# Peptides against a protein of PDB entry 4A54, part 28

Target 1, 94 residues: chain A of PDB entry 4A54
Amino acid sequence: MSVADFYGSNVEVLLNNDSKARGVITNFDSSNSILQLRLANDSTKSIVTKDIKDLRILPKNEIMPKNGTKSPSTNSTKLKSAETYSSKNKWSMD

## One batch from the design tools (peptide; aimed at target 1 M1 F28 D54 L55)

Design b2_p24_5_s3 (made by RFdiffusion4, then SolubleMPNN; its pose is not in this set)
Fold by OpenDDE base, seed 3:
Structure b2_p24_5_s3 (fold): chain B 94 residues (1-94), chain A 24 residues (1-24)
Amino acid sequence: as target 1 above (94 residues)
Amino acid sequence: MKEHIEELEKKLNESLKKLKEEEE
């Protein structure tokens, strides 16, 4: 079983300095022993595996940081139809 | 389900431990 089998898993990583990181496993650099996490803000954090004290897999039902696919608010720019005021140029014949 | 997650955590931690041991 490889670390790649856990790609896409949401995890909480406890570091040796007692700090925590939460994210989705996106990549593992075997050459440098670096675990890459995608964080809730869509940034990527690289963690050296030697600095990992413990790793917890978060259950799928726990609110994955919804990549808020901000559905592009289709700001339906309601094209305010510029009411072309038909200025009836009353051609005053003189 | 919870037991399966714990098993996966164990396997992942074991995999990470092996990688650390191979680097040393």
Scores: peptide ipSAE 0.300, ipTM 0.784, DockQ to the pose 0.075
OpenDDE base, seeds 1, 2, 4, 5: peptide ipSAE 0.299, 0.229, 0.290, 0.264; ipTM 0.782, 0.745, 0.779, 0.763

Design b2_p24_5_s4 (made by RFdiffusion4, then SolubleMPNN; its pose is not in this set)
Fold by OpenDDE base, seed 5:
Structure b2_p24_5_s4 (fold): chain B 94 residues (1-94), chain A 24 residues (1-24)
Amino acid sequence: as target 1 above (94 residues)
Amino acid sequence: MKKHIEELEEKLNKSKEELEEEEK
């Protein structure tokens, strides 16, 4: 099978520097021998094929841990409307 | 350049075979 037949596959890539990358194969640049992976954070990582020591296809059921980007809890700071207590100055006319 | 593509394809094909064997 060609590299293109593996588009959409989830893979673990071991690099020559012993670092690892996990992602979905999204593209392959045959001219430059660059494999593109979509990572769990939706970023794209480009890997030069010569830097790949080993590669493993992961089972489809391996849910990539969604790095739950904690949606910034919009702490709606309830602007407590300062109740301006209007002190009624009783003007005693005399 | 062709050699590196062939090596990548070999790794992918081997890994697919290994995955298919583990799923049996």
Scores: peptide ipSAE 0.623, ipTM 0.902, DockQ to the pose 0.645
OpenDDE base, seeds 1, 2, 3, 4: peptide ipSAE 0.619, 0.618, 0.622, 0.617; ipTM 0.902, 0.902, 0.902, 0.901

Design b2_p24_6 (made by RFdiffusion4)
Pose (drawn by RFdiffusion4):
Structure b2_p24_6 (pose): chain A 94 residues (1-94), chain P 24 residues (1-24)
Amino acid sequence: as target 1 above (94 residues)
Amino acid sequence: EEEEEETIKEIEEKLNESKEELEE
């Protein structure tokens, strides 16, 4: 597979200077081999791939926090509130 | 130009190996 399939992928990269950086890939140019990473902190960073010493793909979600649950639903409620409240599950023992 | 093509191939290979590790 080519890198186009891995565009938008969140991975971690160690550079030649033993520094580590991870972000979501946005682009790669073949002529110059230049990679743009859009990090989740609303920041963009352009880094030329020639400075990559090694690459690795990070686990999906739970990257920083460590947990042992399946987490089938995100259960997120950031912004947009309504007049209804829900706890644990809408239906139980059904 | 050849060195750039080889660098691209190495990057592709490393990404494919990392994807396989995650599937395991």

Design b2_p24_6_s1 (made by RFdiffusion4, then SolubleMPNN; from b2_p24_6, 10 letters changed)
Fold by OpenDDE base, seed 5:
Structure b2_p24_6_s1 (fold): chain B 94 residues (1-94), chain A 24 residues (1-24)
Amino acid sequence: as target 1 above (94 residues)
Amino acid sequence: SSENEKHIKELEEKLNKSLEELKK
């Protein structure tokens, strides 16, 4: 079984320095022994495999807190269509 | 599900094993 079999898996990586990284496995560089994770902010973190103490697979249902980029409340500026009431003043000179 | 947890643990073990092999 290769690391590639786990591409797309959401994982938590415990590093030797006791720091943790969470992300989706996107790539593995076998030449350099580097695991690439896509983080919640869509950035990529490269981790040298020798620095990995432990790795766990997160269940699919764990909603990675998408940093809810609050969809910019599109203040629907209701472009009040200025209905140009061209009131044709029909000056009926009667 | 307990079965899902078991499967996840098995996958974790396999992944960790693969990583350990790469460290050699």
Scores: peptide ipSAE 0.392, ipTM 0.832, DockQ to the pose 0.088
OpenDDE base, seeds 1, 2, 3, 4: peptide ipSAE 0.388, 0.373, 0.384, 0.385; ipTM 0.829, 0.823, 0.829, 0.830

Design b2_p24_6_s3 (made by RFdiffusion4, then SolubleMPNN; from b2_p24_6, 10 letters changed)
Fold by OpenDDE base, seed 3:
Structure b2_p24_6_s3 (fold): chain B 94 residues (1-94), chain A 24 residues (1-24)
Amino acid sequence: as target 1 above (94 residues)
Amino acid sequence: SSEMEKFIKELEEKLNKSLEELKK
């Protein structure tokens, strides 16, 4: 398969300097041999292919630490059901 | 150009190898 077939894959990249990067493959520039990863913080890291020592595809079930975008706590505004107080108009027939 | 192509092929090989390892 080509590099493009792996777009969207979560990978761990080991660089020649023994540093590691983890992210989703978002793009590959074949002209410049640059692999682009989207990191957990939503930043993009560009890696020159020649600097890659090794690469591992991570299983889909590995919960990338979602940057806890706090799901906006849907303040369940308890719609207080307006109790329709049926004011029984007691018509006093006097 | 030839060196660049080599690196691309090596990357593809690493990706493909990793995929096969994941399937195991």
Scores: peptide ipSAE 0.617, ipTM 0.907, DockQ to the pose 0.658
OpenDDE base, seeds 1, 2, 4, 5: peptide ipSAE 0.615, 0.616, 0.612, 0.617; ipTM 0.906, 0.907, 0.906, 0.907

Design b2_p24_6_s4 (made by RFdiffusion4, then SolubleMPNN; from b2_p24_6, 12 letters changed)
Fold by OpenDDE base, seed 5:
Structure b2_p24_6_s4 (fold): chain B 94 residues (1-94), chain A 24 residues (1-24)
Amino acid sequence: as target 1 above (94 residues)
Amino acid sequence: SKETKEHIEKLEEKLNKSLEELKK
C-alpha cells in the first residue's frame, strides 16, 4: 500500500509540536518524504513525514467549512451593445 | 455507523503504517 492510495482523503495531521493541520492529501514527494495537504483556504501545506506524530482520516460528511468564497459577483458588465445608430441619412433630394 | 468507523480505523492504520515505513 502506498501513500498515493490515500490521495483525496480528508485528514487531520497531528505534528510533533502538537499543532494540527486539516486538509486533503493531494501529493506525496517520495524523494523528500513530504506530504502535501490542500487546506480549506485552497492553500497547500507541505509537511515533512518525520514531523507527523499521528494522522487520522476524517469522514467524508464532515462539512469542511467551505470558506464560502463569495462567488465573485460577476459584475455582469452589461456590455451596452452600442446600438449602431444606423443614421439613415435620407438625403431628401430636393 | 460502526462499519464506517471500523473502515476508517483500518485505513488510518494502513496510512500510519505506510508513513512509518517511509520514516525508515
Scores: peptide ipSAE 0.330, ipTM 0.807, DockQ to the pose 0.090
OpenDDE base, seeds 1, 2, 3, 4: peptide ipSAE 0.324, 0.328, 0.324, 0.327; ipTM 0.801, 0.804, 0.804, 0.803; seed 4 fails the geometry check

Design b2_p24_7 (made by RFdiffusion4)
Pose (drawn by RFdiffusion4):
Structure b2_p24_7 (pose): chain A 94 residues (1-94), chain P 24 residues (1-24)
Amino acid sequence: as target 1 above (94 residues)
Amino acid sequence: EEENEEHIEELEEKLNESKEELEE
């Protein structure tokens, strides 16, 4: 598989200077081998891949926080509120 | 141009291996 399949992938990269950085990939140019990473903190960063010492793909979600649950639903309610409240599940013992 | 092609191939390999590790 080529890198185009891994575009938008969130991975971590260690550089030649033993520093680590992780972000979601946005682009890679073949002629110059230049990678743009769009990090989740609303920041963009362009880094040339030649400075990569090593690469690794990070786990999906729960990257920073550690948990042992399946978490089948995100259950997120940021912004957009309605006049209805829900707790645990809408239906129980059904 | 050849050095750039080799660096690209190495990057692809590392990404494919990292994906396989996650599937395991």

Design b2_p24_7_s1 (made by RFdiffusion4, then SolubleMPNN; from b2_p24_7, 9 letters changed)
Fold by OpenDDE base, seed 5:
Structure b2_p24_7_s1 (fold): chain B 94 residues (1-94), chain A 24 residues (1-24)
Amino acid sequence: as target 1 above (94 residues)
Amino acid sequence: SEETKKHIEELEKKLNKSLEELKK
């Protein structure tokens, strides 16, 4: 079994310093023994395997608090379509 | 469910085992 078998799993990592990180396993660098987690804010955290005290798998239904990125209110700048005033200069010939 | 819990625990065990093997 490889770490790659757990890609996409939502995990909580307990580090040796007793801090915790939560994220989805996205990659493992075997050369450097670095586990990569995608966090709730879409950032990536790299964790050296030697610093991991324990790892637990979170159930799929745990709503990671989607930081509701408020959809940037697309200020629909109403491009006021510049009404091309077709000034029909009707030259009334006198 | 208890089955789900058991399954997760088994996966955690396997993952932690894999990580421990990588530390060697």
Scores: peptide ipSAE 0.356, ipTM 0.821, DockQ to the pose 0.094
OpenDDE base, seeds 1, 2, 3, 4: peptide ipSAE 0.345, 0.289, 0.350, 0.348; ipTM 0.812, 0.776, 0.818, 0.817

Design b2_p24_7_s3 (made by RFdiffusion4, then SolubleMPNN; from b2_p24_7, 9 letters changed)
Fold by OpenDDE base, seed 1:
Structure b2_p24_7_s3 (fold): chain B 94 residues (1-94), chain A 24 residues (1-24)
Amino acid sequence: as target 1 above (94 residues)
Amino acid sequence: SEETKEHIKKLEEKLNESLKKLKE
């Protein structure tokens, strides 16, 4: 599975400096190893992959960037609510 | 559902693994 398989996913990225960024994966620059996110304000943020500590996929019921798309889902199941970020992702689901 | 939760978790794992490989 490649990074491109996750285009359109709404994600939260935890960086090595413990800062966080939330947005939709729009592109990946393989030559420079840079992940591109569209943020809630429709701006674009480029993140160097080596700076990423952890990444999680946000449920579709969370606030999405304006020009974002749905996170990966399966069948007719619904993701409801996500709790505060932790090492274990928690969701309220059907 | 728990099935959906597990599926998303698996996708997250795959994504993180993919990113990790890019660091190598």
Scores: peptide ipSAE 0.328, ipTM 0.801, DockQ to the pose 0.086
OpenDDE base, seeds 2, 3, 4, 5: peptide ipSAE 0.324, 0.321, 0.326, 0.273; ipTM 0.805, 0.805, 0.807, 0.770

Design b2_p24_7_s4 (made by RFdiffusion4, then SolubleMPNN; from b2_p24_7, 8 letters changed)
Fold by OpenDDE base, seed 4:
Structure b2_p24_7_s4 (fold): chain B 94 residues (1-94), chain A 24 residues (1-24)
Amino acid sequence: as target 1 above (94 residues)
Amino acid sequence: SEENKKLIEELEEKLNKSLEELKK
């Protein structure tokens, strides 16, 4: 089993200095022993594996802080109030 | 589910083991 088997997993990393990082495993550099995480802001953080005290996998149902998918700016197309032209149907009774 | 929890724990163990092997 390799670290690559966990690519795409959402993880929380506890470092030796007691700091924490959360992100998706995107890559592992075996030559330098560096784990790469994609963070919630779409930035990448590189972590040296020797600095990792503990790693846990977050369940898929835990809403990773969705990268703020820009709510599609509902261009409130101001539905221009269709001026209901009250076409007075003048029923011309002939 | 409890089954999902067990699977996650197993994966964490495997991942941590892999990381420890890389530290050697």
Scores: peptide ipSAE 0.235, ipTM 0.776, DockQ to the pose 0.095
OpenDDE base, seeds 1, 2, 3, 5: peptide ipSAE 0.234, 0.189, 0.230, 0.223; ipTM 0.773, 0.726, 0.773, 0.752

Design b2_p24_8 (made by RFdiffusion4)
Pose (drawn by RFdiffusion4):
Structure b2_p24_8 (pose): chain A 94 residues (1-94), chain P 24 residues (1-24)
Amino acid sequence: as target 1 above (94 residues)
Amino acid sequence: EEAEELQEEIEEKLNESKEELEEE
């Protein structure tokens, strides 16, 4: 498969200078082989791929925190609040 | 030609990383 399929993929890259960087891919130009990475910290960074010593795709979610749970639901509530409260699950022993 | 070879090497490394993740 080509790189177009991996666009938007979050991966980690080690450069020729033994430095590591990870981010979500946004673009790759064939003529110049230039990669733009959009990191989750609302920052954009353009790096030419020629400086890549090696590449690796990172695990999905839980990249920095380490856990041993399936986590089937994100259960996130950032911003947008309503007048209803929910704990653990809406239905139990059903 | 050199840019095409570098692009192929990058594709190969990404495909290998995907396969390793599927095995885990």

Design b2_p24_8_s3 (made by RFdiffusion4, then SolubleMPNN; from b2_p24_8, 10 letters changed)
Fold by OpenDDE base, seed 5:
Structure b2_p24_8_s3 (fold): chain B 94 residues (1-94), chain A 24 residues (1-24)
Amino acid sequence: as target 1 above (94 residues)
Amino acid sequence: SENEELIKKLEEKLNKSLEELKKE
């Protein structure tokens, strides 16, 4: 298994300075040993691997607080089911 | 190389985290 297998995974990185970063793994620069994370604000953070104290993979269901990109409120446009008034034109033959 | 060690460390951490996730 390579680091690339974790691309797209949400992770929490604990740094040696006890700070934490959360983001999606977008790249790993093996030459420089730099892990790149896309943060919630769509910015990219580069972390030197040596500065990583711990790393955990977050469950997929853990809603990274999407900063306020308003999930488009699916205005459930109540598709008013156009009640097709089947006008039963009961042509009453009188 | 130092880079190999760093990569190994990262992979170990990732693997450990993945294993923990699988056990939930």
Scores: peptide ipSAE 0.198, ipTM 0.746, DockQ to the pose 0.708
OpenDDE base, seeds 1, 2, 3, 4: peptide ipSAE 0.190, 0.167, 0.189, 0.188; ipTM 0.751, 0.716, 0.752, 0.751; seed 2 fails the geometry check

Design b2_p24_8_s4 (made by RFdiffusion4, then SolubleMPNN; from b2_p24_8, 13 letters changed)
Fold by OpenDDE base, seed 3:
Structure b2_p24_8_s4 (fold): chain B 94 residues (1-94), chain A 24 residues (1-24)
Amino acid sequence: as target 1 above (94 residues)
Amino acid sequence: SEMKKHIEELEKKLNKSLEELKKK
C-alpha cells in the first residue's frame, strides 16, 4: 500500500514539534518524502514525512471547518411595504 | 464500531508506509 492510496483523505497530522495540521492529502513527493496537504483555506502545506509524529484519518462526514466565509447574510431588509391605509374618508356630507 | 475499526486499520497502514519512508 502506498501513500497515493490515501489521496483525497482528510487527515490530521501531528508533527514532532507538537503542532498540528489538518487537510486533504493531494500529493506525495517520493523523491523528497514530502506530503502535501490542501488546507481549509485552499492553500497547500508541504510536510516532510520525517517531521510527522502521528497521522489520523478524519471521517468523511466531518465537515472540515471551512473557515466560515460568512456568506454575507444579505439581510434582506424586508421592505415592510407600508400598507398605505387609504382611509377613504367618504364623508360625502352632501 | 466497524467504521472506527476500518479507519484505525487504514491509519495503521498509512503510518507504516510513512515509517518505511523514514528509514530510507
Scores: peptide ipSAE 0.405, ipTM 0.843, DockQ to the pose 0.081
OpenDDE base, seeds 1, 2, 4, 5: peptide ipSAE 0.395, 0.394, 0.392, 0.397; ipTM 0.838, 0.837, 0.837, 0.838; seeds 2, 4 fail the geometry check

## One batch from the design tools (peptide; aimed at target 1 F6 D54)

Design b2_p25_1_s2 (made by RFdiffusion4, then SolubleMPNN; its pose is not in this set)
Fold by OpenDDE base, seed 2:
Structure b2_p25_1_s2 (fold): chain B 94 residues (1-94), chain A 25 residues (1-25)
Amino acid sequence: as target 1 above (94 residues)
Amino acid sequence: SKLIEELEKKLNESLKEQEEEEKKK
C-alpha cells in the first residue's frame, strides 16, 4: 500500500529523539518527504520522514484522548442575515 | 525515494501487526 492509502489513520510516531507524536495522517509531501499529522488539539504537525524511528497504527477504538478542552461555547452569533430590503421599485405607471 | 519506501514499509508492517492482534481477540 502507498502512504496515501493510510490517510485518515490514527498513528503513533516515535521520533529519533525518542519523542512521540499521535495524530491522524492528513497528508504526505513526497517531494520533501514530510508526513503531516492532525493532533488532538486540531493543530497540524509536520514530521520529516528521516526523523521517524518507528510508527504504529492505532486501533480505531482507541479514542484519542481528547484533551478535554472545554468546548468553546460557540457563541453562534447568528449572523442576522441582513434583511435584503427589497426596495419595491414602485414603478409608477404613469 | 528510499525514504518513501521505508515509510511505506513501516506503515504496512504496522497494519499487518494490527490485523494479527485483531485475529487473536
Scores: peptide ipSAE 0.566, ipTM 0.873, DockQ to the pose 0.448
OpenDDE base, seeds 1, 3, 4, 5: peptide ipSAE 0.552, 0.563, 0.565, 0.561; ipTM 0.870, 0.874, 0.874, 0.875

Design b2_p25_2_s1 (made by RFdiffusion4, then SolubleMPNN; its pose is not in this set)
Fold by OpenDDE base, seed 2:
Structure b2_p25_2_s1 (fold): chain B 94 residues (1-94), chain A 25 residues (1-25)
Amino acid sequence: as target 1 above (94 residues)
Amino acid sequence: EEEEEKKKREELTEQLKKAIKEALE
């Protein structure tokens, strides 16, 4: 298994300084030993793995404590897949 | 059911920890 298999998982990270971070795993940089979390405020936090004291996967239903900012209405902007207008180059055979 | 789910999360957590460790080796 790779760390990538856990992308999208909600985790709580306990750091060596006893601070906690909660977020969704978005990326892992093995070369730099950095775990990236998307936080409740949609910011990205980069955590150096050496600073991690402990980590746990949270239940899907544990709403990341949104600091009291109102649930932004996830306007699911349906990323309309850009219809690849295959411009049929009508090569007019003359 | 809740205990089983908790156990699964714990297992997944250990797998994640292992995956991180292996990626750093």
Scores: peptide ipSAE 0.645, ipTM 0.920, DockQ to the pose 0.448
OpenDDE base, seeds 1, 3, 4, 5: peptide ipSAE 0.644, 0.644, 0.644, 0.643; ipTM 0.920, 0.920, 0.920, 0.918

Design b2_p25_2_s2 (made by RFdiffusion4, then SolubleMPNN; its pose is not in this set)
Fold by OpenDDE base, seed 1:
Structure b2_p25_2_s2 (fold): chain B 94 residues (1-94), chain A 25 residues (1-25)
Amino acid sequence: as target 1 above (94 residues)
Amino acid sequence: EKEKEEKEREKKTKELKEALKKALS
């Protein structure tokens, strides 16, 4: 079996610094020892294999945490309708 | 069924680790 047999697999990678990365395996560069993951935001992360402490294949149904782009809470500042005080300028035609 | 799937994932994980090890050897 080759690493290529696992392309398209969703994995969690634990790095030596105890950080984690989750993504789909898109490529492996054996010459440079680089594992490439496509992340939830469609960006690509290159991981040097020597920095990998552990990895696991995730279930297909584990929704990669959508980077919830928190839709900018449009603080709909209710534009208080400027009550156009129609100043009735009573133009006295006198 | 879930247990079987988990075991299969564990097996595949092991296979991936071995594949990486072989590729980097």
Scores: peptide ipSAE 0.659, ipTM 0.922, DockQ to the pose 0.377
OpenDDE base, seeds 2, 3, 4, 5: peptide ipSAE 0.659, 0.658, 0.658, 0.658; ipTM 0.922, 0.922, 0.921, 0.922

Design b2_p25_2_s3 (made by RFdiffusion4, then SolubleMPNN; its pose is not in this set)
Fold by OpenDDE base, seed 1:
Order: structure tokens, then C-alpha cells, then sequence
Structure b2_p25_2_s3 (fold): chain B 94 residues (1-94), chain A 25 residues (1-25)
């Protein structure tokens, strides 16, 4: 089994400094020993594996607190349908 | 069963840890 088999898994990582990170595993760089997590705010955090004290896989249903990215209220600026008044240029063939 | 789910997650966690260890060798 490879680390890639766990891409898309939600994990909690405890770091050596006792800080925690939660995110979805998006990539693992074996050459540099870097685990990449996508965080709740859609940012990416790169974690050096040697800095990991512990980790656990979380249930899928633990909705990472949706930082309510306020759906940008796309103010649907009603693009006023520019009535392209097809000015029938009546080419008077005179 | 919640307990079974937790056990599965623990098993997956251990597999991930092993996969990381093997990848770093």
C-alpha cells in the first residue's frame, strides 16, 4: 500500500511543536519527504514528514468547519440583455 | 456501529503510517 492510496483522505496531523493541522491529503513528495494537505480554506499546507509527531485519518463526515466562505454573493448583476437593437441598416440600394 | 467505524479508521491510520515509513526508506 502506498501513500497515494490515501489521497483524498481527511487527516489530522500533530506536529512536533504540538500544533495541529487538518486537511485532505493531496500529494506526497517522497524525494523531499513532504506531505501536502488541502485545508478548509482551500489553501495548501506542506508538511515535512519529520515534523510529524502523530497523525490520524478522520471520518469523511467530519465536515471541516466550512469556514463559511461566504459564497461570493455573485451579485447577479442582471446583465441587462443589451437589446442589440439590430438597427436594420436599410441599405437603400438606391 | 460507531465502534467498528473507529476501528476501521484506526486500521487505515496505521496503514498510512506504514506507507509513509516505507516511502521514506
Amino acid sequence: as target 1 above (94 residues)
Amino acid sequence: DKEEEEKKLEELTEKLKKALEEALK
Scores: peptide ipSAE 0.640, ipTM 0.915, DockQ to the pose 0.363
OpenDDE base, seeds 2, 3, 4, 5: peptide ipSAE 0.634, 0.638, 0.639, 0.622; ipTM 0.914, 0.914, 0.914, 0.912

Design b2_p25_2_s4 (made by RFdiffusion4, then SolubleMPNN; its pose is not in this set)
Fold by OpenDDE base, seed 3:
Structure b2_p25_2_s4 (fold): chain B 94 residues (1-94), chain A 25 residues (1-25)
Amino acid sequence: as target 1 above (94 residues)
Amino acid sequence: EKKKKEEEREKKTKELKEAIKKALE
């Protein structure tokens, strides 16, 4: 099998510095030994394979921690019910 | 059933590691 067969797989990469990266494999550059991941925030992380301590494929159902998209606080603009005060223009016809 | 799925993922993980290794050779 080739690395390309795993494109689209969700993986967790443990780096030699004990940091972790989670993302979808989007590309592999064999010439430069770079594994490219798309992260939950849609950014791309390039990882040099020599820096990889360990790697595992994650379950398909494992929701990549979406960086908490701040749900746009729907500012419920309280539509102030414009009290249409119908000003009765009393046309005084003197 | 859950164990089987985990074993499959472990197998695929191994295959991916091997694929990377082969690509660098």
Scores: peptide ipSAE 0.658, ipTM 0.920, DockQ to the pose 0.377
OpenDDE base, seeds 1, 2, 4, 5: peptide ipSAE 0.657, 0.657, 0.656, 0.657; ipTM 0.920, 0.920, 0.919, 0.920; seed 2 fails the geometry check

Design b2_p25_3_s1 (made by RFdiffusion4, then SolubleMPNN; its pose is not in this set)
Fold by OpenDDE base, seed 2:
Structure b2_p25_3_s1 (fold): chain B 94 residues (1-94), chain A 25 residues (1-25)
Amino acid sequence: as target 1 above (94 residues)
Amino acid sequence: SMEKHIKELEEKLNKSLEEQEKEKK
């Protein structure tokens, strides 16, 4: 199978520096040998193929550990509904 | 060569797929 056949697969990549990246394969640049992963935080990581030591496809049922992003305290900035001052232009017709 | 690196990536992906299929049986 080609790399493109694995688009949408969730993978764990072990890099030559022993760091790990987990994400969904979104693209592969064959001209530059760059694998693109979408991470759990919706950011994109580009990995040069030569830097990949090992790779495994994660089972579909493995919930990517959502990094417990602290639920952004939705500071509901109450957009103060700009009170439409209906300036009643009372056109007094004389 | 770039082609070599692409083939190596494909090999790793294919191997991982095979391993995953074996674990499901």
Scores: peptide ipSAE 0.585, ipTM 0.884, DockQ to the pose 0.616
OpenDDE base, seeds 1, 3, 4, 5: peptide ipSAE 0.583, 0.584, 0.583, 0.582; ipTM 0.883, 0.884, 0.884, 0.884

Design b2_p25_3_s2 (made by RFdiffusion4, then SolubleMPNN; its pose is not in this set)
Fold by OpenDDE base, seed 4:
Formats: sequence, structure tokens, C-alpha cells
Structure b2_p25_3_s2 (fold): chain B 94 residues (1-94), chain A 25 residues (1-25)
Amino acid sequence: as target 1 above (94 residues)
Amino acid sequence: SNKEHIEKLEKKLNESLEKQKKEEE
């Protein structure tokens, strides 16, 4: 399989300096041998292939630690249900 | 060469995929 066949795969990359990067393969620059990863924070990391010591494909079930962007707690402002006092309009039918 | 680097990356990706398949069996 070519590198392009792995687009969309979640990978862990071990670099020669023993640092690690995790992300989804989004692109590969064949001219410069640069692998592009989308990280959990939606940023892009470019990795030169020569700097890659090892890599592994992560199982689909491994949830990339989404830096929990706190879903804006929709402050469900409990709309205090204004007790619409149904004023019993006693329609006095005269 | 760029070709050598690409081939090395492809090899690593393919090896990782094969390992994953074996772990799922």
C-alpha cells in the first residue's frame, strides 16, 4: 500500500529524538518526504520522514485524547418557567 | 534519496497494519 492509502489513519509516530506525536495522517509531500498529521487540538504537525524512528497505526477505537475542548457548557439557563398564572378569565357571559 | 525515504515510510506503515491485523485475529 502507498502512503496515500493511509490517509485518515490515526497514528503514533516515534521520532529519532524519542519524542512522540499522535495524529491523523492528512497529507504526504512526496517531493520533500514530509508527513502531515492533524493533532487532537486541530493543529497540523509536519514531520520529515527521515526523523521517524518508528510508527504504529492506532486502533479505530482508541479515542485520541481530544483535548477536551470543554463543550461550552450550554448554561442551560433554566428558563425559570414563568408560572403563567392562568388567570381564570371567568368570562361572565351575561 | 526521496525515493528511499518514501519506501521506508511505506514499509513501516504496512508493517504496522499487518501487526494490527494479527492482533485483531
Scores: peptide ipSAE 0.608, ipTM 0.896, DockQ to the pose 0.682
OpenDDE base, seeds 1, 2, 3, 5: peptide ipSAE 0.607, 0.607, 0.608, 0.607; ipTM 0.896, 0.896, 0.896, 0.896

Design b2_p25_3_s4 (made by RFdiffusion4, then SolubleMPNN; its pose is not in this set)
Fold by OpenDDE base, seed 2:
Structure b2_p25_3_s4 (fold): chain B 94 residues (1-94), chain A 25 residues (1-25)
Amino acid sequence: as target 1 above (94 residues)
Amino acid sequence: DTKKHIEELEKKLNESLKELEKEKK
């Protein structure tokens, strides 16, 4: 089982300094051993795995203390199709 | 039991992180 299997999970991370961070696992950098969390304020926190004392998965029903921002509406991030700006290279052949 | 399942997943995640730390040493 890989860390990637837990992407999207809401977790509470207890750090070695006894501080806590809560967020959604968005990425793991295996090369640098960095766990990336998206926090409630939509900021990103990078945590070095060696600093993690314990990690727990929060139940889906535990409303992260929403600072007032609404439930992530599954706004389908329409990947704005990069409009291929057809650079009409007007090759004006003279 | 959902709680048990979550605990198992937590264990797996923690173990995965621990293993990765060991592999880098």
Scores: peptide ipSAE 0.419, ipTM 0.831, DockQ to the pose 0.083
OpenDDE base, seeds 1, 3, 4, 5: peptide ipSAE 0.416, 0.417, 0.417, 0.407; ipTM 0.831, 0.832, 0.832, 0.827

Design b2_p25_4_s1 (made by RFdiffusion4, then SolubleMPNN; its pose is not in this set)
Fold by OpenDDE base, seed 3:
Structure b2_p25_4_s1 (fold): chain B 94 residues (1-94), chain A 25 residues (1-25)
Amino acid sequence: as target 1 above (94 residues)
Amino acid sequence: SEKLKKLLEKLEKQKKEMEEKEKEE
């Protein structure tokens, strides 16, 4: 079983602080145990797995609310295209 | 991480349950 098996899944993440995040699982950093979600605004949120209280897969028909909230144009810091290192992080369940 | 394992197990269960519901519809 690997996090990669869930890439492309739309999920709701409940954090330990009772905040919620919704997004598509795009990547997982196995070294740091960081889950990456693409949000409705196409931004990426990194979540440390230790901070996750619960996860729920959302049905495909749940239109991610395009929060048309004008996120202030914070400066497009060129997030360097995280090279989709398709590193098959074979999550070895040791 | 034991926590990661538990999270993945939950996701797998949910995925399976969702796929089963999609087949009944």
Scores: peptide ipSAE 0.380, ipTM 0.798, DockQ to the pose 0.517
OpenDDE base, seeds 1, 2, 4, 5: peptide ipSAE 0.375, 0.376, 0.375, 0.373; ipTM 0.794, 0.796, 0.794, 0.795

